# Ledger of designs, part 4: peptides against a protein of PDB entry 2V3S

Target 1, 95 residues: chain A of PDB entry 2V3S
Amino acid sequence: PISLVLRLRNSKKELNDIRFEFTPGRDTAEGVSQELISAGLVDGRDLVIVAANLQKIVEEPQSNRSVTFKLASGVEGSDIPDDGKLIGFAQLSIS

## One batch from the design tools (peptide; made by RFdiffusion4, then SolubleMPNN)

Design b1_p8_6_s3 (from b1_p8_6, 4 letters changed)
Fold by OpenDDE base, seed 5:
Order: structure tokens, then C-alpha cells, then sequence
Structure b1_p8_6_s3 (fold): chain B 95 residues (1-95), chain A 8 residues (1-8)
């Protein structure tokens, strides 16, 4: 399996690393993204963008070691999105 | 269910 880290801020704006595994051929990007949402770790509004970037990283994990992407949920937040601070952004990385 | 490990 592929060991991944999803780095994003929780509801208290605290940056956390979420570690999980992805098994190609068994898991799907959308399925795992839905599980992240069900676990309360990802906002439901971010299903599409998380799934898209999860797919990107798992299709070529040796080349795509890290992807940073803008969250839909971050657009409506009080803070201005900032990819460097991962405000309104999340990052997926290979462990 | 899938295991998610949250690291602060």
C-alpha cells in the first residue's frame, strides 16, 4: 500500500497530519476521500478537490511526492487563503 | 473501516 499524509487545518485552525494508506486496485480516490469526510477529517465540500488530488498522487507516487491544493471550504472562511501557511489549502504527500 | 492517524 501507499502511505500518505494529508496535512490540513482542523476546525480550530490547527495544522494536523493525517496518516493513512491507499491500496491501488482496491481503493479509489473518491472512496477514500469519502471516508476522510465520514471520519470528520475533511469538509464535505472538499470531496471533489481531495479526490482529484488523491488520484493524482496515487497514480504516480514516485513522481508526485507532494501536491498542494485549494480547499472549497477555505473560500468561505474568514482568513485569506494562503498555500504557504496551508490556510484554505491542504497538502497530500507520500510518507 | 480505514485507519486514520491524526498527528498534531
Amino acid sequence: as target 1 above (95 residues)
Amino acid sequence: SRQFIVVP
Scores: peptide ipSAE 0.817, ipTM 0.960, DockQ to the pose 0.951
Fold by OpenDDE base, seed 1:
Structure b1_p8_6_s3 (fold): chain B 95 residues (1-95), chain A 8 residues (1-8)
Amino acid sequence: as target 1 above (95 residues)
Amino acid sequence: SRQFIVVP
């Protein structure tokens, strides 16, 4: 399995690392993204972008060691999006 | 269910 870390801010704007595994051929990017949402760890509005980037990293984990992407849930928030601070952005990486 | 480990 692929060991992944999803780094993003929670509802209190605290940055956390979420560790989980992904098994190619058994798991799907969309399925795991739904599980993240069901666990309350990802906003439901971010299903598409999380799934897309999860797919990207698991299809070529040797080349795509880290991906940072804009969250839909952060676009209309009060804070200005900032990829460096992961405000309105999340990061997936291979652990 | 899938295990998610949250690390502060």
Scores: peptide ipSAE 0.817, ipTM 0.960, DockQ to the pose 0.953
Fold by OpenDDE base, seed 4:
Structure b1_p8_6_s3 (fold): chain B 95 residues (1-95), chain A 8 residues (1-8)
Amino acid sequence: as target 1 above (95 residues)
Amino acid sequence: SRQFIVVP
């Protein structure tokens, strides 16, 4: 399986790493993204963007070691989105 | 269910 880390800020705006595994051929990007949402770790509005970027990283994990992407849930937030600080952005990376 | 490990 692929060992992944999803780095994003929680509801308190604290940056956390979420570690999980992804098994190609058994798991799907959308399915795992839905599980992240069900676990309360990802905002439901971010299903599409998380799934898209999860797919990107798992399709070529040796080449795509890290992907940073803009969250839909971060657009309407009070803070200005910032990819460097992961404000309104999240990052998926290979462990 | 899938295991998610949250690290502060």
Scores: peptide ipSAE 0.817, ipTM 0.960, DockQ to the pose 0.953
Fold by OpenDDE base, seed 3:
Structure b1_p8_6_s3 (fold): chain B 95 residues (1-95), chain A 8 residues (1-8)
Amino acid sequence: as target 1 above (95 residues)
Amino acid sequence: SRQFIVVP
């Protein structure tokens, strides 16, 4: 399995690392993204962007070591989006 | 079912 880390801010705006595994051929990017949402770890509005970037990293994990992407849920937030601080952005990386 | 480990 592929060991992944999803780095994003929680409801208290604290940066957390979420560790999980992805098994190609058994898991799907959309399925795991839905599980993240069901666990309360990802906003439901971010299904599309999380699934797209999860697919990107698992299709070529040796080349795509890290991907940073803009969250739909962050656009209407009170804080100005910032990819460097992961405000309104999240990051997926290979552990 | 899936294990998610949250690290502060």
Scores: peptide ipSAE 0.816, ipTM 0.960, DockQ to the pose 0.947

Design b1_p8_6_s4 (from b1_p8_6, 5 letters changed)
Fold by OpenDDE base, seed 5:
Structure b1_p8_6_s4 (fold): chain B 95 residues (1-95), chain A 8 residues (1-8)
Amino acid sequence: as target 1 above (95 residues)
Amino acid sequence: AKKFIVVP
């Protein structure tokens, strides 16, 4: 399995690392993204962008060691998006 | 259900 870390801010704007494994052939990017949402770790509005970037990192984990992407939920928030501070952005990386 | 480990 692929060991991944999803880094994003929680509802208190605190940066957390969410560690999980992805098994190709068993897991799907869409399915895991839905589970992240069900667990309250990802906003439902971010399903599409999380799934797209999860697919990107798991299809070529040796090349795509880290991906940072803009959250739809961040655009609708009051804070100014900033990819360096992961405000309105999240990061997926290989553990 | 998938296991997610949250590290603050």
Scores: peptide ipSAE 0.801, ipTM 0.957, DockQ to the pose 0.936
Fold by OpenDDE base, seed 4:
Structure b1_p8_6_s4 (fold): chain B 95 residues (1-95), chain A 8 residues (1-8)
Amino acid sequence: as target 1 above (95 residues)
Amino acid sequence: AKKFIVVP
C-alpha cells in the first residue's frame, strides 16, 4: 500500500497530519475522500478537489511526492488563502 | 471503515 499524509488545518485552524494507506485496486480516490469527509476530517465541499489530488498522487507516487491544492471550503473563509501556510490549502504527500 | 490516524 501507499502510505500517505494529508496535511490540513482543523476547525481550530491547527495544522494536523492525517495518516492513511491507499491500496490501488482496492481503494479509490473518490471512496477514500468520501471516508475522510464521513470521519469529519475533510469538509464536504472539498470532495472534488481532494479526490482529484488523491488520484494524482496515487497514480504516480514515485513522481508526485507531494501535491498542494486549494480547498473550496477555504475560499470564502475569513483568512486569505496561502499555500505556504496551508491556509485554504491542503497538502497530500507520500509518507 | 478506513483507518485514519490524526497527528497534531
Scores: peptide ipSAE 0.800, ipTM 0.957, DockQ to the pose 0.933
Fold by OpenDDE base, seed 1:
Structure b1_p8_6_s4 (fold): chain B 95 residues (1-95), chain A 8 residues (1-8)
Amino acid sequence: as target 1 above (95 residues)
Amino acid sequence: AKKFIVVP
């Protein structure tokens, strides 16, 4: 299995690391993304972008060690998006 | 159900 970390700010704007495993052939990017949403860890508006980037990293984990992407939920927020601070952005990485 | 470990 692939060990992953999703770094993402919670509702209190605190940066958390969410650790999980992804098993190719058993898990799907969209399925895991839906579970993240169901667990209250990802905003439902971010299903598409999280799934797309999760797919990217698990397709070639040796090459794609880290991906940072803009969240749909962060675009219309009061805070200005900033990839360096992970404001309106999230990061997936291989642990 | 997928296991997620949240680390503050």
Scores: peptide ipSAE 0.800, ipTM 0.957, DockQ to the pose 0.928
Fold by OpenDDE base, seed 3:
Structure b1_p8_6_s4 (fold): chain B 95 residues (1-95), chain A 8 residues (1-8)
Amino acid sequence: as target 1 above (95 residues)
Amino acid sequence: AKKFIVVP
């Protein structure tokens, strides 16, 4: 399996690492993204962007070691989006 | 079913 880390700020704006494994042929980017939402770890509005970037990293994990992407949930937030601080952004990386 | 480990 592929060991992944989703770095994302929680509801208290604290940066957390969410560690999980992805097994090609068993897991799907869409399915895992839905489970992240069901677990309360990802905002439901971010399904599309999380799934797209999860697919990107797992299709070529040797080349795509890290991907940072803008969250739909962060656009209308009180804080100005900032990819460096992961405000309104999240990051997926190979562990 | 999926195991997620949250690390602060």
Scores: peptide ipSAE 0.800, ipTM 0.957, DockQ to the pose 0.931

Design b1_p8_7_s1 (from b1_p8_7, 3 letters changed)
Fold by OpenDDE base, seed 3:
Structure b1_p8_7_s1 (fold): chain B 95 residues (1-95), chain A 8 residues (1-8)
Amino acid sequence: as target 1 above (95 residues)
Amino acid sequence: SRKFVVVP
């Protein structure tokens, strides 16, 4: 399995690392993204963007070591989006 | 179910 880390801010705006595994051929990017939402770890509005970037990293994990992407849930937030601080952005990386 | 480990 592929060991992944999803780095994003929680409801208290604290940056956390979420560690999980992805098994190609058994798991799907959309399925795992839905599980993240069901666990309360990802906003439901971010299903599409999380799934797209999860697919990107797992299709070539040796080349795509890290991807940073803008969250739909962060656009209308009180804080100005900032990819460097992961405000309104999240990051997926290979552990 | 899938295990997610949250690290502060």
Scores: peptide ipSAE 0.811, ipTM 0.959, DockQ to the pose 0.973
Fold by OpenDDE base, seed 5:
Structure b1_p8_7_s1 (fold): chain B 95 residues (1-95), chain A 8 residues (1-8)
Amino acid sequence: as target 1 above (95 residues)
Amino acid sequence: SRKFVVVP
């Protein structure tokens, strides 16, 4: 399996690393993204963008070691999005 | 269910 880290801020704006595994051929990017949402770790509005970037990283994990992407949930937040601070952005990376 | 480990 591929060991991944999803770095993003929780509801208290605290940056957390969420570690999980992805098994190609068994798991799907959308399925795992839905599980992240069901676990309360990702906002439901971010399904599409998380799934797209999860697919990107797992299709070529040796080349795509890290991807940073804008969250749909961050757009309507009070804080101005900032990819460097992961405000309104999340990062997926290979462990 | 899938295991997610949250590290603060």
Scores: peptide ipSAE 0.812, ipTM 0.959, DockQ to the pose 0.966
Fold by OpenDDE base, seed 1:
Structure b1_p8_7_s1 (fold): chain B 95 residues (1-95), chain A 8 residues (1-8)
Amino acid sequence: as target 1 above (95 residues)
Amino acid sequence: SRKFVVVP
């Protein structure tokens, strides 16, 4: 399995690392993304972008060691998006 | 269910 870390801010704007595994051929990017949402760790509005980037990293984990992407849930928020601070952005990386 | 480990 691929060991992954999803780094993003929670509802209190605190940065957390969410560690989980992904098994190619058994798991799907969309399925795992939905599980993240069901666990309350990802906003439901971010299903598409999380799934797309999860797919990107798991299809070529040796080449795509880290991906940072804009969250749909962060666009209309009061805070200005900032990829360096992961405000309105999240990061997936290989553990 | 899938295990998610949240690290502050």
Scores: peptide ipSAE 0.812, ipTM 0.959, DockQ to the pose 0.967
Fold by OpenDDE base, seed 4:
Structure b1_p8_7_s1 (fold): chain B 95 residues (1-95), chain A 8 residues (1-8)
Amino acid sequence: as target 1 above (95 residues)
Amino acid sequence: SRKFVVVP
């Protein structure tokens, strides 16, 4: 399995690392993304973008060690999106 | 269910 870390800010705007595994051929990017949402760790509005980037990293984990992407949930927030600070952005990386 | 480990 692929060991992944999803780094994103929680509802208190605190940066957390969410560690989980992904098994190619058994798991799907959309399925795992839905599980993240069900666990309350990802906003439901971010299903599409999380799934897309999860797919990207798991299809080439040796080449795509990290991907940073804009959250749909962050666009409407009061804070200006900032990929460096992961405000309105999240990051997936290989552990 | 899938295990998610949250690290502050």
Scores: peptide ipSAE 0.812, ipTM 0.959, DockQ to the pose 0.968

Design b1_p8_7_s2 (from b1_p8_7, 4 letters changed)
Fold by OpenDDE base, seed 5:
Structure b1_p8_7_s2 (fold): chain B 95 residues (1-95), chain A 8 residues (1-8)
Amino acid sequence: as target 1 above (95 residues)
Amino acid sequence: PRKFVVVP
């Protein structure tokens, strides 16, 4: 399996690393993204963008070691999105 | 259920 880290801020704006595995051929990007949402770790509004970037990283994990992407949930937040600070952004990376 | 490990 592929060992992944999803780095994003929780509801208290605290940056956390979420570690999980992805098994190609068994798991799907959308399925795992839905599981992240069900676990309360990802905002439901971010299903599409998380799934898209998860797919990107798992399709070529050796080349796509890290992807940073803008969250839909971050657009409506009080803070201005900032990819460097991962405000309104999340990052997926290979462990 | 999938295991998610949250690291602060």
Scores: peptide ipSAE 0.819, ipTM 0.962, DockQ to the pose 0.967
Fold by OpenDDE base, seed 3:
Formats: sequence, C-alpha cells, structure tokens
Structure b1_p8_7_s2 (fold): chain B 95 residues (1-95), chain A 8 residues (1-8)
Amino acid sequence: as target 1 above (95 residues)
Amino acid sequence: PRKFVVVP
C-alpha cells in the first residue's frame, strides 16, 4: 500500500497531519475521499478537489511526491487563502 | 473501517 499524509487545518485552525494508506486496485480516490468526509476530517464541499488530487498522487507516487490544492470550503472563509500557510489549502504527500 | 491517524 501507499502511505499518505493529508495536511490541513482543523476546525480550530490548527494544522494536523492525517496518515492513511491507499491500496491501488482496491481503493479509489473518490471512495477514500468520501471516507475522509464521513470521518469528519474533510469538508463535504471539498470532495471533488480532494478526489482529483488524491488520484493525481496515487497514479504516479514516485513522481508526484507532494500536491497542494485550494479548498472550496476555504474560499468564503474569514481568512485570506494562503498556500504557504495552508490556509484555505491542503497538501497530500507520500509518507 | 479505514484507519486515519491524526497527528497534531
């Protein structure tokens, strides 16, 4: 399996690393993204963007070591989006 | 269920 880390801010705006595994041929990017939402770790509005970037990293994990992407849930938030601080952005990386 | 480990 592929060992992944999803780095994003929680409801208290604290940066957390979420570790999980992805098994190609058994798991799907959309399925795992839905599991993240069901676990309360990802906002439901971010299904599309999380699934797209999860697919990107698992299709070529040796080349795509890290991907950073803008969250739909962060656009209308009180804080100005910032990819460097992961405000309104999240990051997926290979562990 | 899938295991998610949250690291603060």
Scores: peptide ipSAE 0.819, ipTM 0.962, DockQ to the pose 0.953
Fold by OpenDDE base, seed 1:
Structure b1_p8_7_s2 (fold): chain B 95 residues (1-95), chain A 8 residues (1-8)
Amino acid sequence: as target 1 above (95 residues)
Amino acid sequence: PRKFVVVP
């Protein structure tokens, strides 16, 4: 399995690392993304972008060691999006 | 259920 880390801010704007595994051929990017949402770890509005980037990293883990992407849930928030601070952005990486 | 480990 692929060991992944999803780094993003929670509802209190605290940065956390979420560790989980992904098994190619058994798991799907969309399925795991839905599980993240069901666990309350990802906003439901971010299903599409999380799934797309999860797919990107798991299809070529050796090449795509880290991906940072804009969250839909952060676009209309009060905070100005900032990829460096992961405000309105999340990061997936291979652990 | 899938295990998610949250690390502060």
Scores: peptide ipSAE 0.819, ipTM 0.962, DockQ to the pose 0.969
Fold by OpenDDE base, seed 4:
Structure b1_p8_7_s2 (fold): chain B 95 residues (1-95), chain A 8 residues (1-8)
Amino acid sequence: as target 1 above (95 residues)
Amino acid sequence: PRKFVVVP
């Protein structure tokens, strides 16, 4: 399986790493993204963008070691989105 | 259920 880390800020705006595994051929990007949402770790509004970027990283994990993407849930937030600080952005990476 | 490990 692929060992992944999803780095994003929680409801307290604290940056956390979420570690999980992805097994190609058994798991799907959308399915795992839905599980992240069900676990309360990802905002439901971010299903599409998380799934898209999860798909990107798992399709070529040796080449796409890290992907950073803008969250839909971060657009309407009070803070200005910033990819460097992962404000309104999240990052998926290979462990 | 999938295991998610949250690391602060």
Scores: peptide ipSAE 0.819, ipTM 0.962, DockQ to the pose 0.970

Design b1_p8_7_s3 (from b1_p8_7, 3 letters changed)
Fold by OpenDDE base, seed 5:
Parts: structure tokens; sequence; C-alpha cells
Structure b1_p8_7_s3 (fold): chain B 95 residues (1-95), chain A 8 residues (1-8)
């Protein structure tokens, strides 16, 4: 399996690393993204963008070691999105 | 269910 880290801020704006595994051929990007949402770790509004970037990283994990992407949930937040601070952004990385 | 490990 592929070991991944999803780095994003929780509801208290605290940056956390979420570690999980992805098994190609068994798991799907959308399925795992839905599980992240069900676990309360990802906002439901971010299903599409998380799934898209998860797919990107797992399709070529040796080349796509890290992807940073804008969250839909961050657009309506009080803070201005900032990819460097991962405000309104999340990052997926290979462990 | 899938295991997610949250690291602060």
Amino acid sequence: as target 1 above (95 residues)
Amino acid sequence: SRKFIVVP
C-alpha cells in the first residue's frame, strides 16, 4: 500500500497530519476521500478537490511526492487563503 | 473502517 499524509487545518485552525494508506486496485480516490469526510477529517465540500488530488498522487506516487491544493471550504472562511501557511489549502504527500 | 492516524 501507499502511505500518505494529508496535512490540513482542523476546525480550530490547527495544522494536523493525517496518516493513512491507499491500496491501488482496491481503494479509489473518491472512496477514500469519502471516508475522510465520514471520519470528520475533511469537509464534505472538499470531496471533489481531495479526490482529484488523491488520484493524482496515487497514480504516480514516485513522481508526485507532494501536491498542494485549494479547499472549497476555505473560500468562505474568514481568513484569506494562503498555500504557504495551508490556510484554505491542504497538502497530500507520500510518507 | 479505514485507519486514520491524526498527528498534531
Scores: peptide ipSAE 0.810, ipTM 0.960, DockQ to the pose 0.965
Fold by OpenDDE base, seed 3:
Structure b1_p8_7_s3 (fold): chain B 95 residues (1-95), chain A 8 residues (1-8)
Amino acid sequence: as target 1 above (95 residues)
Amino acid sequence: SRKFIVVP
């Protein structure tokens, strides 16, 4: 399996690393993204963007070591989006 | 179900 880390801010705006595994041929990017939402770790509005970037990293994990992407849930937030601080952004990386 | 480990 592929060992992944999803780095994003929680409801208290604290940066957390979420570790999980992805098994190609058994798991799907959309399925795992839905599990993240069901666990309360990802906002439901971010299904599309999380699934797209999860697919990107698992299709070529040796080349795509890290991907940073803008969250739909962060656009209408009180804080100005910032990819460097992961405000309104999240990051997926290979562990 | 799937294991998610949250690291503060």
Scores: peptide ipSAE 0.809, ipTM 0.959, DockQ to the pose 0.971
Fold by OpenDDE base, seed 1:
Structure b1_p8_7_s3 (fold): chain B 95 residues (1-95), chain A 8 residues (1-8)
Amino acid sequence: as target 1 above (95 residues)
Amino acid sequence: SRKFIVVP
């Protein structure tokens, strides 16, 4: 399995690392993204972008060691999005 | 269910 880390801010704007595994051929990017949402770890509005980037990293984990992407849930928030601070952005990486 | 480990 692929060991992944999803780094993003929670509802209190605290940065956390979420560790999980992904098994190619058994798991799907969309399925795991749904599980993240069901666990309350990802906003439901971010299903599409999380799934897309999860797919990207698991299809070529040797080349895509880290991906940072804009969250839909952060676009209309009060804070200005900032990829460096992961405000309105999340990061997936291979652990 | 899938295991998610949250690290502060």
Scores: peptide ipSAE 0.810, ipTM 0.960, DockQ to the pose 0.967
Fold by OpenDDE base, seed 4:
Structure b1_p8_7_s3 (fold): chain B 95 residues (1-95), chain A 8 residues (1-8)
Amino acid sequence: as target 1 above (95 residues)
Amino acid sequence: SRKFIVVP
């Protein structure tokens, strides 16, 4: 399986790493994204963007070691989105 | 259910 880390800020705006595994051929990007949402770790509005970027990283994990993407849930937030600080952005990376 | 490990 692929060992992944999803780095994003929680409801307290604290940056956390979420570690999980992804098994190609058994798991799907959308399915795992839905599980992240069900676990309360990802905002439901971010299903599409998380799934898209999860798909990107798992399709070529040796080449795509890290992807950073803008969250839909971060657009209407009070803070200005910033990819460097992962404000309104999240990052998926290979462990 | 899938295991998620949250690291502060």
Scores: peptide ipSAE 0.810, ipTM 0.960, DockQ to the pose 0.968

Design b1_p8_7_s4 (from b1_p8_7, 3 letters changed)
Fold by OpenDDE base, seed 2:
Structure b1_p8_7_s4 (fold): chain B 95 residues (1-95), chain A 8 residues (1-8)
Amino acid sequence: as target 1 above (95 residues)
Amino acid sequence: SRRFVVVP
């Protein structure tokens, strides 16, 4: 399986690493993204963008070691999005 | 066993 880390801020705006495995052929980007939402770790509004970037990293994990993407949930938030601070952004990486 | 492990 592919070992991944999703780095993003929780509801308290604290930066956390979410570690998980992805098994190609068994898991789907859509399915795992839905699990993240069900676990309360990702906002439901971010299903599409998380799934898209998860798919990107798992299809070529050697080339796509890290991807940073803008969250839909962060666009209309009180804080100004900032990819460097991962405010309104999340990062997926190969561990 | 959970899929996700949260590390602060």
Scores: peptide ipSAE 0.770, ipTM 0.935, DockQ to the pose 0.830
Fold by OpenDDE base, seed 1:
Structure b1_p8_7_s4 (fold): chain B 95 residues (1-95), chain A 8 residues (1-8)
Amino acid sequence: as target 1 above (95 residues)
Amino acid sequence: SRRFVVVP
């Protein structure tokens, strides 16, 4: 399995690391992304972008060690998006 | 088993 970390801010704007494993051939990017949402760890509006980037990193984990992407939930928020501070952005990385 | 582990 691939060991991953999703770094993003929670509803209190606190930066957390979410560790999880992804097994190619058993898991799907869409399915795991839905699990993240069901667990209350990802906003439902971010399903598409999280799934797309999860797919990207698990396709070529040796080449894509880290991906940072803009959240749909952060676009219309009160905070100005900032990829450096992960405001309105999240980061997936290989553990 | 729990899939996600949240680390603050």
Scores: peptide ipSAE 0.770, ipTM 0.936, DockQ to the pose 0.826
Fold by OpenDDE base, seed 4:
Structure b1_p8_7_s4 (fold): chain B 95 residues (1-95), chain A 8 residues (1-8)
Amino acid sequence: as target 1 above (95 residues)
Amino acid sequence: SRRFVVVP
């Protein structure tokens, strides 16, 4: 399996690492993204972008060691999005 | 089993 970390700010704007495994052929990017949402770890509005970037990293984990992407939920927030600070952005990386 | 482990 692929060991991944989703770095994402929680509702208190605190940066957390969400560790999980992804098994190609068993898991799907959309399925795992839905699990993240069901677990309350990802905003439902971010399904599409999380799934897309999860797919990107798992399709070539040797090359795509890290992907940072803009959250749909972050656009609607009061804070100005900032990829460096992961405000309105999340990061997927290989553990 | 829980897939996700949250690390603060």
Scores: peptide ipSAE 0.770, ipTM 0.935, DockQ to the pose 0.870
Fold by OpenDDE base, seed 3:
Order: structure tokens, then sequence, then C-alpha cells
Structure b1_p8_7_s4 (fold): chain B 95 residues (1-95), chain A 8 residues (1-8)
């Protein structure tokens, strides 16, 4: 399996690392993204962008070691989006 | 079936 880390700020705006495994052929980017939402770890509005970037990293994990992407949920937030601080952004990386 | 480990 592929060992992944999703770096994302929680409801208290604290940066956390969410560790999980992805098994190609058994898991799907869409399915795992839905599980993240069901677990309360990702906002439901971010399904599309999380799934797209999860697919990107798992299809070529040796080439795509890290991907940072803008969250739909962050656009309407009170804080100004910032990819460097992961405000309104999340990051997926290979462990 | 899925386990997510949250690391502060």
Amino acid sequence: as target 1 above (95 residues)
Amino acid sequence: SRRFVVVP
C-alpha cells in the first residue's frame, strides 16, 4: 500500500497530519475522499478537489511526492487563503 | 474498515 499524509487545519485552525494507506486496485480516490468526509476530517464541499488530487498522487507516487491544492471550503472563510500556511489549502504527500 | 490516524 501507499502511505500518505493529508496535512489540513482542523476546526480550531490547528494544522494536523492525517496518516492513511491507499491500496491501488482496491481503493479509489473518490471512495477514500468520501471516507475522509464521513470521518469529519474533510469538509463535504471539498470532495471534488480532494478526490482529484488524491488520484493525482496515487497514480504516480514516485513522481508526485507532494501536491497542494485550494479548498472550496476555504474560499468563504474569514481567513485569507494562503498556500504557504495551508490556510484554505491542504497538502497530500507520500510518507 | 478505514483507519485515519490524526497526528497533532
Scores: peptide ipSAE 0.768, ipTM 0.935, DockQ to the pose 0.961

Design b1_p8_8_s1 (from b1_p8_8, 3 letters changed)
Fold by OpenDDE base, seed 4:
Structure b1_p8_8_s1 (fold): chain B 95 residues (1-95), chain A 8 residues (1-8)
Amino acid sequence: as target 1 above (95 residues)
Amino acid sequence: SARKFIVE
């Protein structure tokens, strides 16, 4: 399986790393993204963008070691989105 | 079954 880390800010705006595994051929990007949402770790509004980027990283994990993407939920926040600080952005990376 | 997520 592929060992992944999803880095994003929690409800307290603290940066967290969420570690999980992804098994190609058994798991799907959308399915795992839905599980992240069900676990309360990802905002439901971010299903599409998380799934898209999860798909991107798992399709070429040796080449796409890290992907950073803008969250739909972050656009509505009070803070200005910033990919460097992962404000309104999240990052998926290979462990 | 629930997927394992480790938050740190």
Scores: peptide ipSAE 0.780, ipTM 0.939, DockQ to the pose 0.953
Fold by OpenDDE base, seed 3:
Structure b1_p8_8_s1 (fold): chain B 95 residues (1-95), chain A 8 residues (1-8)
Amino acid sequence: as target 1 above (95 residues)
Amino acid sequence: SARKFIVE
């Protein structure tokens, strides 16, 4: 399996690293993204963007070591989006 | 079964 880390800010605006495994041929990017949402770890509005970037990293994990992407849930937030600080952005990386 | 997520 592929060992992944999803880094994003929690409800207290603190950065968390969420570790999980992805098994190609058994798991799907959309399925695992839905599990993240069901666990309360990702906002439901971010299904599409999380699934797209999870697919990107698992299709070529040796080349795509890290991907950073804008969250739909962050656009209407009180804080200005910032990819460097992961405000309104999240990051997926290979562990 | 539920997937394991480790939050740190």
Scores: peptide ipSAE 0.780, ipTM 0.939, DockQ to the pose 0.981
Fold by OpenDDE base, seed 2:
Structure b1_p8_8_s1 (fold): chain B 95 residues (1-95), chain A 8 residues (1-8)
Amino acid sequence: as target 1 above (95 residues)
Amino acid sequence: SARKFIVE
């Protein structure tokens, strides 16, 4: 399996690393993204963008070691999105 | 079963 880390801010705006595994051929990007949402770790509005970037990283984990992407849930939040601070952004990486 | 997520 592929060992992944999803870095994003929690409801307290604290940066967390969420570690999980992905098994190609058994797991799907959308399925795992839905599981992240069901676990309360990702906002439901972010299903599409998380799934798209999860698919990107797992299809070529050797080349795509890290991907940073804008969250739909962060666009109209109180804080201005900032990819450097991961405000309104999340990051997936290979551990 | 539920997938394991480790939050740090």
Scores: peptide ipSAE 0.780, ipTM 0.939, DockQ to the pose 0.973
Fold by OpenDDE base, seed 1:
Structure b1_p8_8_s1 (fold): chain B 95 residues (1-95), chain A 8 residues (1-8)
Amino acid sequence: as target 1 above (95 residues)
Amino acid sequence: SARKFIVE
């Protein structure tokens, strides 16, 4: 399995690292993304972008060691999006 | 079964 870390800010705007495994051929990017949402770890509005980037990293984990992407949930928030601070952005990486 | 997520 692929060991992944999803770094994003929680509801208190604190950075968290969420570690989980992904098994190619058994798991799907969309399925795992839905599980993240069901666990309350990802906003439901971010299903599409999380799934897309999860797919990107698991299809070529040797090349795509880290991906940072804009969250839909952060676009209309009060805070200005900032990829460096992961405000309105999340990061997936291979652990 | 539920997937394991470790938050830290």
Scores: peptide ipSAE 0.780, ipTM 0.939, DockQ to the pose 0.961

